# Designs tried in a protein design run: peptides against a protein of PDB entry 2MBZ. Part 1

Every score and structure here is a prediction.

Target 1, 143 residues: chain A of PDB entry 2MBZ
Amino acid sequence: GINLTPEEKFEVFGDFDPDQYEEEVRERWGNTDAYRQSKEKTASYTKEDWQRIQDEADELTRRFVALMDAGEPADSEGAMDAAEDHRQGIARNHYDCGYEMHTCLGEMYVSDERFTRNIDAAKPGLAAYMRDAILANAVRHTP
Unless a header shows other numbers, all headers, positions and changes below count from the first letter of the chain.
Peptide ipSAE was made for these designs. It is ipSAE averaged over its two directions, with the distance scale d0 held at 1.0 Angstrom where the peptide's residues are scored. Compare it between designs on one protein only; published cut-offs may not apply.
The geometry check fails a fold that doesn't show the stated peptide or that is severely misdrawn somewhere.

## One batch from the design tools (peptide; made by RFdiffusion4, then SolubleMPNN)

Design b1_p21_2_s3 (from b1_p21_2, 11 letters changed)
Fold by OpenDDE base, seed 1:
Structure b1_p21_2_s3 (fold): chain B 143 residues (1-143), chain A 21 residues (1-21)
Amino acid sequence: as target 1 above (143 residues)
Amino acid sequence: DVEEERRRRRAAGALAFLSRL
């Protein structure tokens, strides 16, 4: 799991414990390249690394919320750029994330109620907005 | 392929839960 003490984990993630999903993730995806890459990359992460990742995720959430509040379409340049940054963040920190994989993630955000609930905690409809932005970004980058 | 897409989505989703992405 994450190489942090319970206190450090709380400082970074608060009441959310990513390790609560470790068994389920291993059961469902333990044999995938993405899982292996994530385990290899994150094995060396420090508290500061995890904090940075959390900060990046929070910033991206704020960007999407701001776009929604401004009435920007999910296929706007701003929304697609935020989706691209999301994809690149996943690729940098966790596992190779091409546009196909990213669209799969976006679809999961709206099809798995746990993801939807977690994402929409920031703003109702955010998961759907992200999914649409992810799809639009993938389309504009696909020949 | 629908099943392949579902598999990829599930794999990506699992890591998303761990990373809260």
Scores: peptide ipSAE 0.125, ipTM 0.738, DockQ to the pose 0.057
Fold by OpenDDE base, seed 5:
Structure b1_p21_2_s3 (fold): chain B 143 residues (1-143), chain A 21 residues (1-21)
Amino acid sequence: as target 1 above (143 residues)
Amino acid sequence: DVEEERRRRRAAGALAFLSRL
């Protein structure tokens, strides 16, 4: 799992413990390339690395919320650029994330209630907005 | 199978932070 002390883990993730999902993730995707890449990359992550990842996620959340509040369509350049940054962040921090993979993740955000509830905690409808932006971004990058 | 691949990809997104990433 995440190689942090309990105190460090709390400082970074609060009351959310990603290690609680370790068994489920391994059972469902332990043989995938994405799983192997993620395990290899994150094995050396420090507290500062994990904190940076959380900060990036929080910033992206605020960015999407601001777009929604401004009434920008999910297929606006601003929303699609935010989706692109999200895709690139996954690629840097976890595993190779092409546009098709990204659209699958976006669909999961609205089809898995656990993701929907967690994402929409920032703003109702955020998961759907992100899914739509992810799809639009994939479409504009796919001939 | 496209549906099977979609299910695998949905799982991949949850590798580090299931319900968050």
Scores: peptide ipSAE 0.129, ipTM 0.747, DockQ to the pose 0.064; fails the geometry check
Fold by OpenDDE base, seed 3:
Structure b1_p21_2_s3 (fold): chain B 143 residues (1-143), chain A 21 residues (1-21)
Amino acid sequence: as target 1 above (143 residues)
Amino acid sequence: DVEEERRRRRAAGALAFLSRL
C-alpha cells in the first residue's frame, strides 16, 4: 500500500482511501511486471512525491479539458502531446509504459465503467477523448 | 480553479485509483 501515515494520506487524498483498490489491483494485475515495478517505485514515495503526482495529473486533466473546450480534435498535435506527457508520467512514476501498454490503458478508460465515471467527473467525454488521443499518439510514434 | 479540481478528483477517487493500475 501507500507508505504514508494516516495523517499524511488524509492531507494528500482527503476522504478517499486509495488502498480500497489494492485487492482488485492485485487480483487483476498482481502477476504483471507493471505491478511489481509500481510497488517497487512507490514504496519509497513520500507525501511530497504523492502530492507531485497529483499535481501532474491535475495539470494534465486541465490540458485535456482545455483542448476539448477549444474544439481541438483528439488527434490534434496538442491532444497527442498531452497523451505523450500522460504516457511519460506513468513511466516515470509507476512502471514502464510503452505505446502498446498506453493504448491498452486508454481502452480500459472507456471499457471499465469505473474509470469512465471517475475520469469524466472532470468533464463528460474526457475518457473517450483521452483514449482517442492516446491511440493517435501511439500511431504517430510507430515507424 | 485548481482547488475545485482537486476536490473533484479526491471525491471521485480517480487519481489514486489510476495511479495504482
Scores: peptide ipSAE 0.092, ipTM 0.718, DockQ to the pose 0.377; fails the geometry check
Fold by OpenDDE base, seed 2:
Structure b1_p21_2_s3 (fold): chain B 143 residues (1-143), chain A 21 residues (1-21)
Amino acid sequence: as target 1 above (143 residues)
Amino acid sequence: DVEEERRRRRAAGALAFLSRL
């Protein structure tokens, strides 16, 4: 699990423990390379590392929300660039994330209601917008 | 409001975070 005290977890993640979902994640993806890479990388993460990851995620959320508010299509360069940054952030922090994997994640955001509700807490329709931007970004980078 | 957005993200639960795992 995440190597932080309960107090540190609260400071970084707020009023939840990500490890509450560790069993489900293991059951669904425990045999994948992505899971193994993530467990290996994050095992050494400090509080500061996790805080940085959260800050990056918050910044990305704000970017997508701003794009939506500005009326930018999900297949605009701005939205696709934000999707690309999201993909690269996953690659740096967790596991190798190609465009196919990224597209699968985007689809999960809209097909699993739990993810949809959590993402859309920032703005209604954000999960769908992200999914569409992720797909568009994958298409433009696929020969 | 940026702080409100951060709070919403944290309050949204672990699944939003784990979407990257």
Scores: peptide ipSAE 0.104, ipTM 0.723, DockQ to the pose 0.388

Design b1_p21_7_s4
Fold by OpenDDE base, seed 4:
Structure b1_p21_7_s4 (fold): chain B 143 residues (1-143), chain A 21 residues (1-21)
Amino acid sequence: as target 1 above (143 residues)
Amino acid sequence: EREEERRRRRAAGALAFLSRL
């Protein structure tokens, strides 16, 4: 799991405890390359590393919300660029994330109610918007 | 192929909980 003290975990994640999902994650995906890569990468992460990851996620959330508020389509250049940055962030921090994998993640955001609730906490419909932007970005990169 | 895609979809989801996005 995450090698932080309870206090550090609270400081970084607040009410969201990723460790509560550790058993489910292992049970569902423990036999995948993505899981192995993530465990290897995150094993050495410090509190500062986890904080950086959360900050990056928050910035991306704000960026998508701003696009939605501006009425930009999910297949706009701005939305697709945000989706690309999201994909690259996953690749840097967790595991190799190709466009197919990314579209699968996007679909999970709207099909798993737990993801939908967590994402839409920032803005209703954000998960669906992200899914659509992720798909559009994948399509433009895989003609 | 469909089963592999479903497996990839599942793998992506588990790690996404860590990032919340």
Scores: peptide ipSAE 0.125, ipTM 0.753, DockQ to the pose 0.048; fails the geometry check
Fold by OpenDDE base, seed 2:
Structure b1_p21_7_s4 (fold): chain B 143 residues (1-143), chain A 21 residues (1-21)
Amino acid sequence: as target 1 above (143 residues)
Amino acid sequence: EREEERRRRRAAGALAFLSRL
């Protein structure tokens, strides 16, 4: 799990406790390479590392919201670039994330109501917009 | 930006980062 004090967890994640999902994550993904890579990387993460990761996620959220507000299609260059940055962020912080994996994650954002509800808290339809941008980005990078 | 909205995005980020393993 995340090796932060309860106070540090609150500072980084608010009232949300990420460790509440540890058992489910282990059950669903515990035998995958992605899970192993993530456990290895995050084991050494400090509070500052987790805060940076959250800041990056917040920035991406703002970018997608701005694109939606501007009326940019999810398959626009701007939206696909944001999706690419999202993919690269996952790769840096957690596990190798190819375009197929990223597409699967995008689909999860709209098929798992917990993800949809949490993502759309920033803006209704954001999860679907992200999914579409992720797919478009994958298509443009796949010969 | 409301602190509540920031907390929602943080929660969304945490969920996304951990549950998408």
Scores: peptide ipSAE 0.114, ipTM 0.739, DockQ to the pose 0.458; fails the geometry check
Fold by OpenDDE base, seed 5:
Structure b1_p21_7_s4 (fold): chain B 143 residues (1-143), chain A 21 residues (1-21)
Amino acid sequence: as target 1 above (143 residues)
Amino acid sequence: EREEERRRRRAAGALAFLSRL
């Protein structure tokens, strides 16, 4: 699991405990390249690394919420750029994330109620907006 | 939805939970 003390985990993740999903992740993805890459990258992550990742996720959430509040379409340049930054963040921190993989993630955000609930906690409809932006970004990069 | 796409989505989902987004 994540190599942090219980106190550090609480400081970084709050009530969300990623280790609660370790068995499910291993069962579903343990034989994939993405899983292996993620385990290799994150094995040496410090509290500061995990905090940075959470801060990046929070900033991305704020960007998407701001775009929605401004009435920007999910296929706007601003929304697609936010989706691209999201893809690149996954690639840097976890595993290689091409446009096809990213669209699969976006679809999961709206089809798995656990993801939808967690994402929409910031703003109702955010998961769907992100999915649409991810798809639009993928389309513009794979003509 | 193709079965392969559904499998990729399910695999990506568990990893996304670890990343929180």
Scores: peptide ipSAE 0.120, ipTM 0.751, DockQ to the pose 0.057; fails the geometry check
Fold by OpenDDE base, seed 1:
Structure b1_p21_7_s4 (fold): chain B 143 residues (1-143), chain A 21 residues (1-21)
Amino acid sequence: as target 1 above (143 residues)
Amino acid sequence: EREEERRRRRAAGALAFLSRL
């Protein structure tokens, strides 16, 4: 799990505890390369590392919300660039995330109600918007 | 198509729940 004290976890994640999903994640994906890479990368993460990851995620959320509020299509340059930054953030911090993997994540955001609810807490329809932007970004980068 | 996509989503989703990805 995340090697932070309960106090540190609260400071970084608040009421959202990623470790609550550890068993399900292991059961569903424990034998995947993504899981192994994530465990390897995050094993040495400090509180500051986790805080940076949360800050990056929050900034990306704000960026997508701003695009939606501005009426920018999910296949706009701005939305696709935000999706690309999301993909690259996953790749840097967790596991190799190609465009196919990223599209699969996007589909999960709209098909798993837990993800949808968590994402749409920032803005209703955000999960669907992200999925569409992720797909558009994958298409433009696929020859 | 749906089963392979479901398998890939399953692989991708592992860390997404843990990290809010």
Scores: peptide ipSAE 0.119, ipTM 0.748, DockQ to the pose 0.051; fails the geometry check

## One batch from the design tools (peptide; made by RFdiffusion4, then SolubleMPNN)

Design b1_p22_2_s2 (from b1_p22_2, 12 letters changed)
Fold by OpenDDE base, seed 5:
Structure b1_p22_2_s2 (fold): chain B 143 residues (1-143), chain A 22 residues (1-22)
Amino acid sequence: as target 1 above (143 residues)
Amino acid sequence: AEEERRRALKRSAGALAFLSRL
């Protein structure tokens, strides 16, 4: 799991405990390339690394919320750029994330109630907006 | 074929899905 003290885990993740999902993740995805890459990359992560990842996620959330509040379509340049940054962040921190993989993640955000609830905690409809932006970004980058 | 591939990718992407929205 994550090599942080209980105090460090609380400081970084708050009430969200990623370790609660470790067994489910292993059982469902333990034989995938994405899982192996993520385990290899994160094995050496420090508290500061995890905090940076959280800060990046929070920033992206704020960007998408701001775009929604401004009435920008999910296929606007601003929304697609935010989706691209999201894809690149996944690639840097966890596993190779092409546009097809990214669209699959976006679909999961709206089809798995656990993800939808967690994402929409920031703003109702955010998961759907992100999914649409992810799809639009993938389309514009597909030859 | 497209649907089967997407299903496989969705399954493989799940490991990061919970961590991506911390």
Scores: peptide ipSAE 0.118, ipTM 0.740, DockQ to the pose 0.038; fails the geometry check
Fold by OpenDDE base, seed 2:
Structure b1_p22_2_s2 (fold): chain B 143 residues (1-143), chain A 22 residues (1-22)
Amino acid sequence: as target 1 above (143 residues)
Amino acid sequence: AEEERRRALKRSAGALAFLSRL
């Protein structure tokens, strides 16, 4: 798991405790390549690494919210660029994330109520907007 | 076949899902 003290975990993740999902994640995805890659990469992460990841996620959230507030379509260049940055961030920090995988993640954001509630905490409809942007970005990068 | 592949990819993607909000 995450090699942080309970206090450090609280400082980085706040009320979202990733440890709550450790058993479920292991049971459902423990035999996948993504899980293995993520465990390998994150095993050496420091508090500062996790904080950076959270900061990147927060920035991306702000970008999507700003796009929504501006009325930019989810298939706009701005929204698709944000989706691309999201994909690249996953690839850099956790596991290989191609466009197919990213599309599947986007669908999960709207089909799993836990994800929808968590994401939409920033803005109602954000999960759906992200999903649509992810799909559009995948399409434009697929020959 | 396409749906089966999609399901497999969704399952493999689950690792990050519960560690990050995005």
Scores: peptide ipSAE 0.120, ipTM 0.738, DockQ to the pose 0.038; fails the geometry check
Fold by OpenDDE base, seed 3:
Structure b1_p22_2_s2 (fold): chain B 143 residues (1-143), chain A 22 residues (1-22)
Amino acid sequence: as target 1 above (143 residues)
Amino acid sequence: AEEERRRALKRSAGALAFLSRL
């Protein structure tokens, strides 16, 4: 699991406890390359590393919400750029994330109710908007 | 084969999902 004290975990993750899902994640994805890469990368992460990752995620969330509030289409340049930054963030922090993997993640965001609820906590429909932006970004980078 | 690959990728993607809200 994440090598932080209970106090540090609360400071970084708040009410979301990733350790609650550790067994399910291991059972469902423990034999995948993505899981192994993520475990290897995150094994050395400090509190500051995890905080940075959360800050990046929060910034991206705000960016997508702002695009939605402005009425920008999910296939707009702004939305696709945000999707690209999301993909790169995953690649940097967790595991190799090509465009095919990214589109699969986007689809999961709308098909798994737990992800949908977590994402849409920021704004209703955000998961679907992100999925559409992810698809559009993948298309423009794989013509 | 393509469907199986897609399913495998979706499963792999889930590893991030439970650590990050996005």
Scores: peptide ipSAE 0.111, ipTM 0.729, DockQ to the pose 0.038; fails the geometry check
Fold by OpenDDE base, seed 4:
Structure b1_p22_2_s2 (fold): chain B 143 residues (1-143), chain A 22 residues (1-22)
Amino acid sequence: as target 1 above (143 residues)
Amino acid sequence: AEEERRRALKRSAGALAFLSRL
């Protein structure tokens, strides 16, 4: 689990409490490589590490929202670059994330209503836009 | 077989998503 005090968790995550999902995540994905890698990497994370991860996520959200507001297609260079940064961030912070894995994540963003709701809190349709950008980025990187 | 592999990857990827909404 996340090795932070309740106060620190509130300061970093605010209204989103990752602990509420810990049991479900363990039950559904506890036997996967991604889960094991994530638990191993994050075991040593400090409050500063978690804050950095949240800041990176917020920045990426702002980038995607800005692209949508500008009317840029999800398969634009800007959107695909944002998707690539998203993939790389996952790889650095949590688990190996190839392009196939990334497309699976993108599909989850639109197929699991909890993800859709959480993502679209920033802007309606953001989850779908991200999914499409993720797919486009994967396609351009697949020979 | 390919579809099953994709489902397995999707399940594995889900582990992160509940810790980060992105």
Scores: peptide ipSAE 0.116, ipTM 0.738, DockQ to the pose 0.037; fails the geometry check

Design b1_p22_3_s3 (from b1_p22_3, 14 letters changed)
Fold by OpenDDE base, seed 1:
Structure b1_p22_3_s3 (fold): chain B 143 residues (1-143), chain A 22 residues (1-22)
Amino acid sequence: as target 1 above (143 residues)
Amino acid sequence: EEEEERARRRSAGALAFLSWSL
């Protein structure tokens, strides 16, 4: 799990505790390379590291919302670039994330109501928009 | 400002859940 004190977790994540999903994640993906890599990388993360990750996620969310508000298609250069940055962010911070893996994550965004609800809290339809952008980005990088 | 902070936490939560899964 995240090696932060309850006080640090509250400061970074507020009322959200990512560790609430630890058991389910272990059951579903505990034997995957992605799970192993994430555990290994995040084991040494400080509060400042998690804060940076949160800042990056927040910036990406704002970026996607702005694209939607501007009416940019999910397969626009702007949306695909945001999806690429999302993929690269996962790769840097958690686990190797190829385009196939990324598309699988995008599908989970719209198929798992927990993800959809959380993401769409920023803007209705954001999860679907992200999924479409992720797919478009994968397609353009795998001709 | 409060809305921005809430948005930040939601984004972090979504990413953390996603990254932990898989």
Scores: peptide ipSAE 0.100, ipTM 0.737, DockQ to the pose 0.586
Fold by OpenDDE base, seed 5:
Structure b1_p22_3_s3 (fold): chain B 143 residues (1-143), chain A 22 residues (1-22)
Amino acid sequence: as target 1 above (143 residues)
Amino acid sequence: EEEEERARRRSAGALAFLSWSL
């Protein structure tokens, strides 16, 4: 799990403990390359690293919400660019994330209610918007 | 304040879901 002290975990994540999902993650994905890569990368992450990742996630959320509020379609250049940054962020921080993998993640955001509820907490319909932007970005980058 | 705490929870959840969504 996260190698932060209880105090550091509280400072970064508040009352939410991401390690509560460790068993399910291991059960579902423990034999994948993505899981291995993520465990290897995050094993040495500091409090500052985790805070940076949290800040990046918040920034991405704000960008998508702003695009929705502006009426930009999910296949707009702005929305696709945000999706691309999301993909690159996953690749940088966790595991190699190609366009096919990214589209699978996007689909999960709308098909698993736990993901949908968490994402849509920022704005109703955000998960669907992200999924559509992710798909559009993948399409424009697929010959 | 309270909004920041909710934001941290959402972000933390999103991070958990990133590994969850592997």
Scores: peptide ipSAE 0.100, ipTM 0.728, DockQ to the pose 0.428
Fold by OpenDDE base, seed 3:
Structure b1_p22_3_s3 (fold): chain B 143 residues (1-143), chain A 22 residues (1-22)
Amino acid sequence: as target 1 above (143 residues)
Amino acid sequence: EEEEERARRRSAGALAFLSWSL
């Protein structure tokens, strides 16, 4: 869980409220290893830890947007590398994230409108681009 | 089989909310 003051939460997350989804996450995934791992890791996170995680997410967003703006295919080396960094970031900060799990997350980004809207706030079509990059990265690492 | 995969996706999605979309 996120143990920050309201002021700290605003400083780190702004308008995004992760606690808004806590109940749904618990209902859908509360009995999974991934949920347990995430709760265990994040329980000790400080404001600085959460800020670092947000900074990493922002960096990846910028990278993907830049790739799209440059016209790079989602299966380019650059896009696949960004997808790999995304996978590794999830593994470090939340739960073990193999390539199969990562592809499932990518598919969710385009199938759950809440994720699509959130991601595409940075650039229309970003969720689909990320999904395709995630798939390509998984394929190249598991031929 | 298919239901297990769908359940896995739904669970992954819920966890992703705590990962700030990215």
Scores: peptide ipSAE 0.096, ipTM 0.684, DockQ to the pose 0.062; fails the geometry check
Fold by OpenDDE base, seed 4:
Structure b1_p22_3_s3 (fold): chain B 143 residues (1-143), chain A 22 residues (1-22)
Amino acid sequence: as target 1 above (143 residues)
Amino acid sequence: EEEEERARRRSAGALAFLSWSL
């Protein structure tokens, strides 16, 4: 779980508690390398670490929204670069995230309504746009 | 400021759940 006090968790995540999904995640992914790596990495995270991660996510969200507002295709260089930064962020903060893994995450964004609602709160269709950009980025990096 | 904070929480929620799950 998140090694923060209730107050610190509120300061970083607001009314969203990531630990509410801990049991489900453990049941679904507890035997994967990704789960193990994430638990090991995040075990030492401070409030400042979590805040940085959230700030990175917010910045990336703004980038994708800006691309959508500009009418840039999800397979544009800008969108694919944003997807690449997203992949690298996951790799740095949580677990090794190859292009195949990344595409799986993208599919989850549009297939799990909980992800779709949370993402699309920033802009309707953002989850689908991100999924498409993630896929395009994976394709361009796969021979 | 308030809207930015709301946006942050929305993005944070999506990312936190995402990062913990595959």
Scores: peptide ipSAE 0.098, ipTM 0.728, DockQ to the pose 0.559

Design b1_p22_4_s3 (from b1_p22_4, 9 letters changed)
Fold by OpenDDE base, seed 1:
Structure b1_p22_4_s3 (fold): chain B 143 residues (1-143), chain A 22 residues (1-22)
Amino acid sequence: as target 1 above (143 residues)
Amino acid sequence: MEEERRRKRSAGALAFASYALS
C-alpha cells in the first residue's frame, strides 16, 4: 500500500483512499508484471511524489475537460496528445504501458461503472471521451 | 483474446487504481 500516514494521505488524496482497492487489485492483477512494477516503483514514493502524481492526473483531467468544452473531437491532435501524456505518465509512475495496454485501460474506464463514475465526476462523458482519445492515439502510433 | 484483454484491462485498473489506489 501507500506508505503515508493517514494525515499525509488526506493531504494528498482528501477523502479518497486509494488503499481501499488494494485487495481487489491484488486479487485481479497480483500475478501480472504491471502489478509487480507498480509495487516496486511506488514502494519508495514520498508524500511529494504522490502529490506530484496527483497533480499530473488533475492537470490531464482539466485538459480533457477543456477539450470537450471546446468541442474538440476525441481524435483531435489535442485529445490524442493528452492521451499520450496519460500513457507516458502511467509508464513513468507505475508500470510499462504500451498502446495495447492503454486501450485496455480505456475500455475499462467505460465498462466498469466504478471507474466511469469516478472519472465522470469531473465531467459527464469524460470516461468515454478519454477512451476514444486513447484509442485514437494508439491508432496514430500503430506502424 | 478476450481473456488477455480482460487481464490487461484489469492491469489498467491498476493504472487508475495506481493513480488512485497504489
Scores: peptide ipSAE 0.089, ipTM 0.707, DockQ to the pose 0.081; fails the geometry check
Fold by OpenDDE base, seed 3:
Structure b1_p22_4_s3 (fold): chain B 143 residues (1-143), chain A 22 residues (1-22)
Amino acid sequence: as target 1 above (143 residues)
Amino acid sequence: MEEERRRKRSAGALAFASYALS
């Protein structure tokens, strides 16, 4: 799990407990490359590393919300660029994330209620918007 | 095909576990 004290975990994640979801992944896909890569990378992460990752996620969330509020289509350059940054962030911090993987993640955001609820906490419909932007970004990068 | 997609979706939970996203 995440090597932080309970106090540090609360400071970084609040009431969100990431370890409960990592347990599910370990049980189902503990032998996958993505799991191995993630555990390898995050094993050395400090509180500051996790905080940086949260800050990056928050920035992307605000960026997507701003695009939605502005009425920008999910297949706009702005939305697709945000999706690309999201993909690169996953690749940098956790595991190799190509466009096929990214589209699968986007679909999960709208098909798994846990993801949808967590994402839409920022703005209703955000998960669907992100999914559409992720798909559009994948298409433009695989013509 | 669907099995691979399911694997990718499940693997994505690692990212979810790392982000508050709210």
Scores: peptide ipSAE 0.079, ipTM 0.705, DockQ to the pose 0.073
Fold by OpenDDE base, seed 5:
Structure b1_p22_4_s3 (fold): chain B 143 residues (1-143), chain A 22 residues (1-22)
Amino acid sequence: as target 1 above (143 residues)
Amino acid sequence: MEEERRRKRSAGALAFASYALS
């Protein structure tokens, strides 16, 4: 799990407890490369590391919301660049994330109600917007 | 592709749990 005190976990994640998903994740993906890479990378993460990751996620959320509010289509350069930064963030912090993997993650954001609900808490339709931007970004980077 | 996509969608739970956009 995440090696933070209860107080530190609350400071970083608030009411969301990522450890609530530890058992499910291990049961479903414990033998995947992504799981192994994530466990290896995050094993040494400090509170400051986790906080930085959350700050990056929050910034990206605000960025997508701003694009939606501005009426920018999900296949705009701005939206696709945000999707690219999202992909790169996953790659840096957790596991190798190619464009195919990223597209699959985007589809999960709209097909799994747990993800949709959590993402759309920032703005209704955000999950779908992100999925579309992720797909567009993958397409532009695929020969 | 369908089975691979399903497996990869499941793998996304790792990123969501640790890389939550909220």
Scores: peptide ipSAE 0.088, ipTM 0.708, DockQ to the pose 0.079
Fold by OpenDDE base, seed 2:
Structure b1_p22_4_s3 (fold): chain B 143 residues (1-143), chain A 22 residues (1-22)
Amino acid sequence: as target 1 above (143 residues)
Amino acid sequence: MEEERRRKRSAGALAFASYALS
């Protein structure tokens, strides 16, 4: 799991404990390349690394919320660019994330109520908006 | 303090649910 003390975890993630999903992730994806890449990359992450990742995620969340508030459609350039940055962030921090993988993640955000609830905590409908933006971004980058 | 915890919880859920559970 994450090599932080309980105190450090609280400082970075608050009441959220990512290790609560460790067993499920291992059972569902433990034999995938994505899992292996993520375990390898994150094994050396410091508290500062995790904080940076959280800050990046917060920034993306704010961008999507702002786009929604502005009435920008999920297939707008702004929304698709945010989706692209989301994809690239996953690639840098966790595992190679192509457009096919990204669309699968987007679908999971709306099909798994746990993800939907957690994402929509920032704004109702955010998960669906992200999914649609992710799909649109994938389409525009697919020859 | 509670609001900050809620924010971090949501951010963590978004980040790690999005990344770790994928």
Scores: peptide ipSAE 0.076, ipTM 0.687, DockQ to the pose 0.577; fails the geometry check

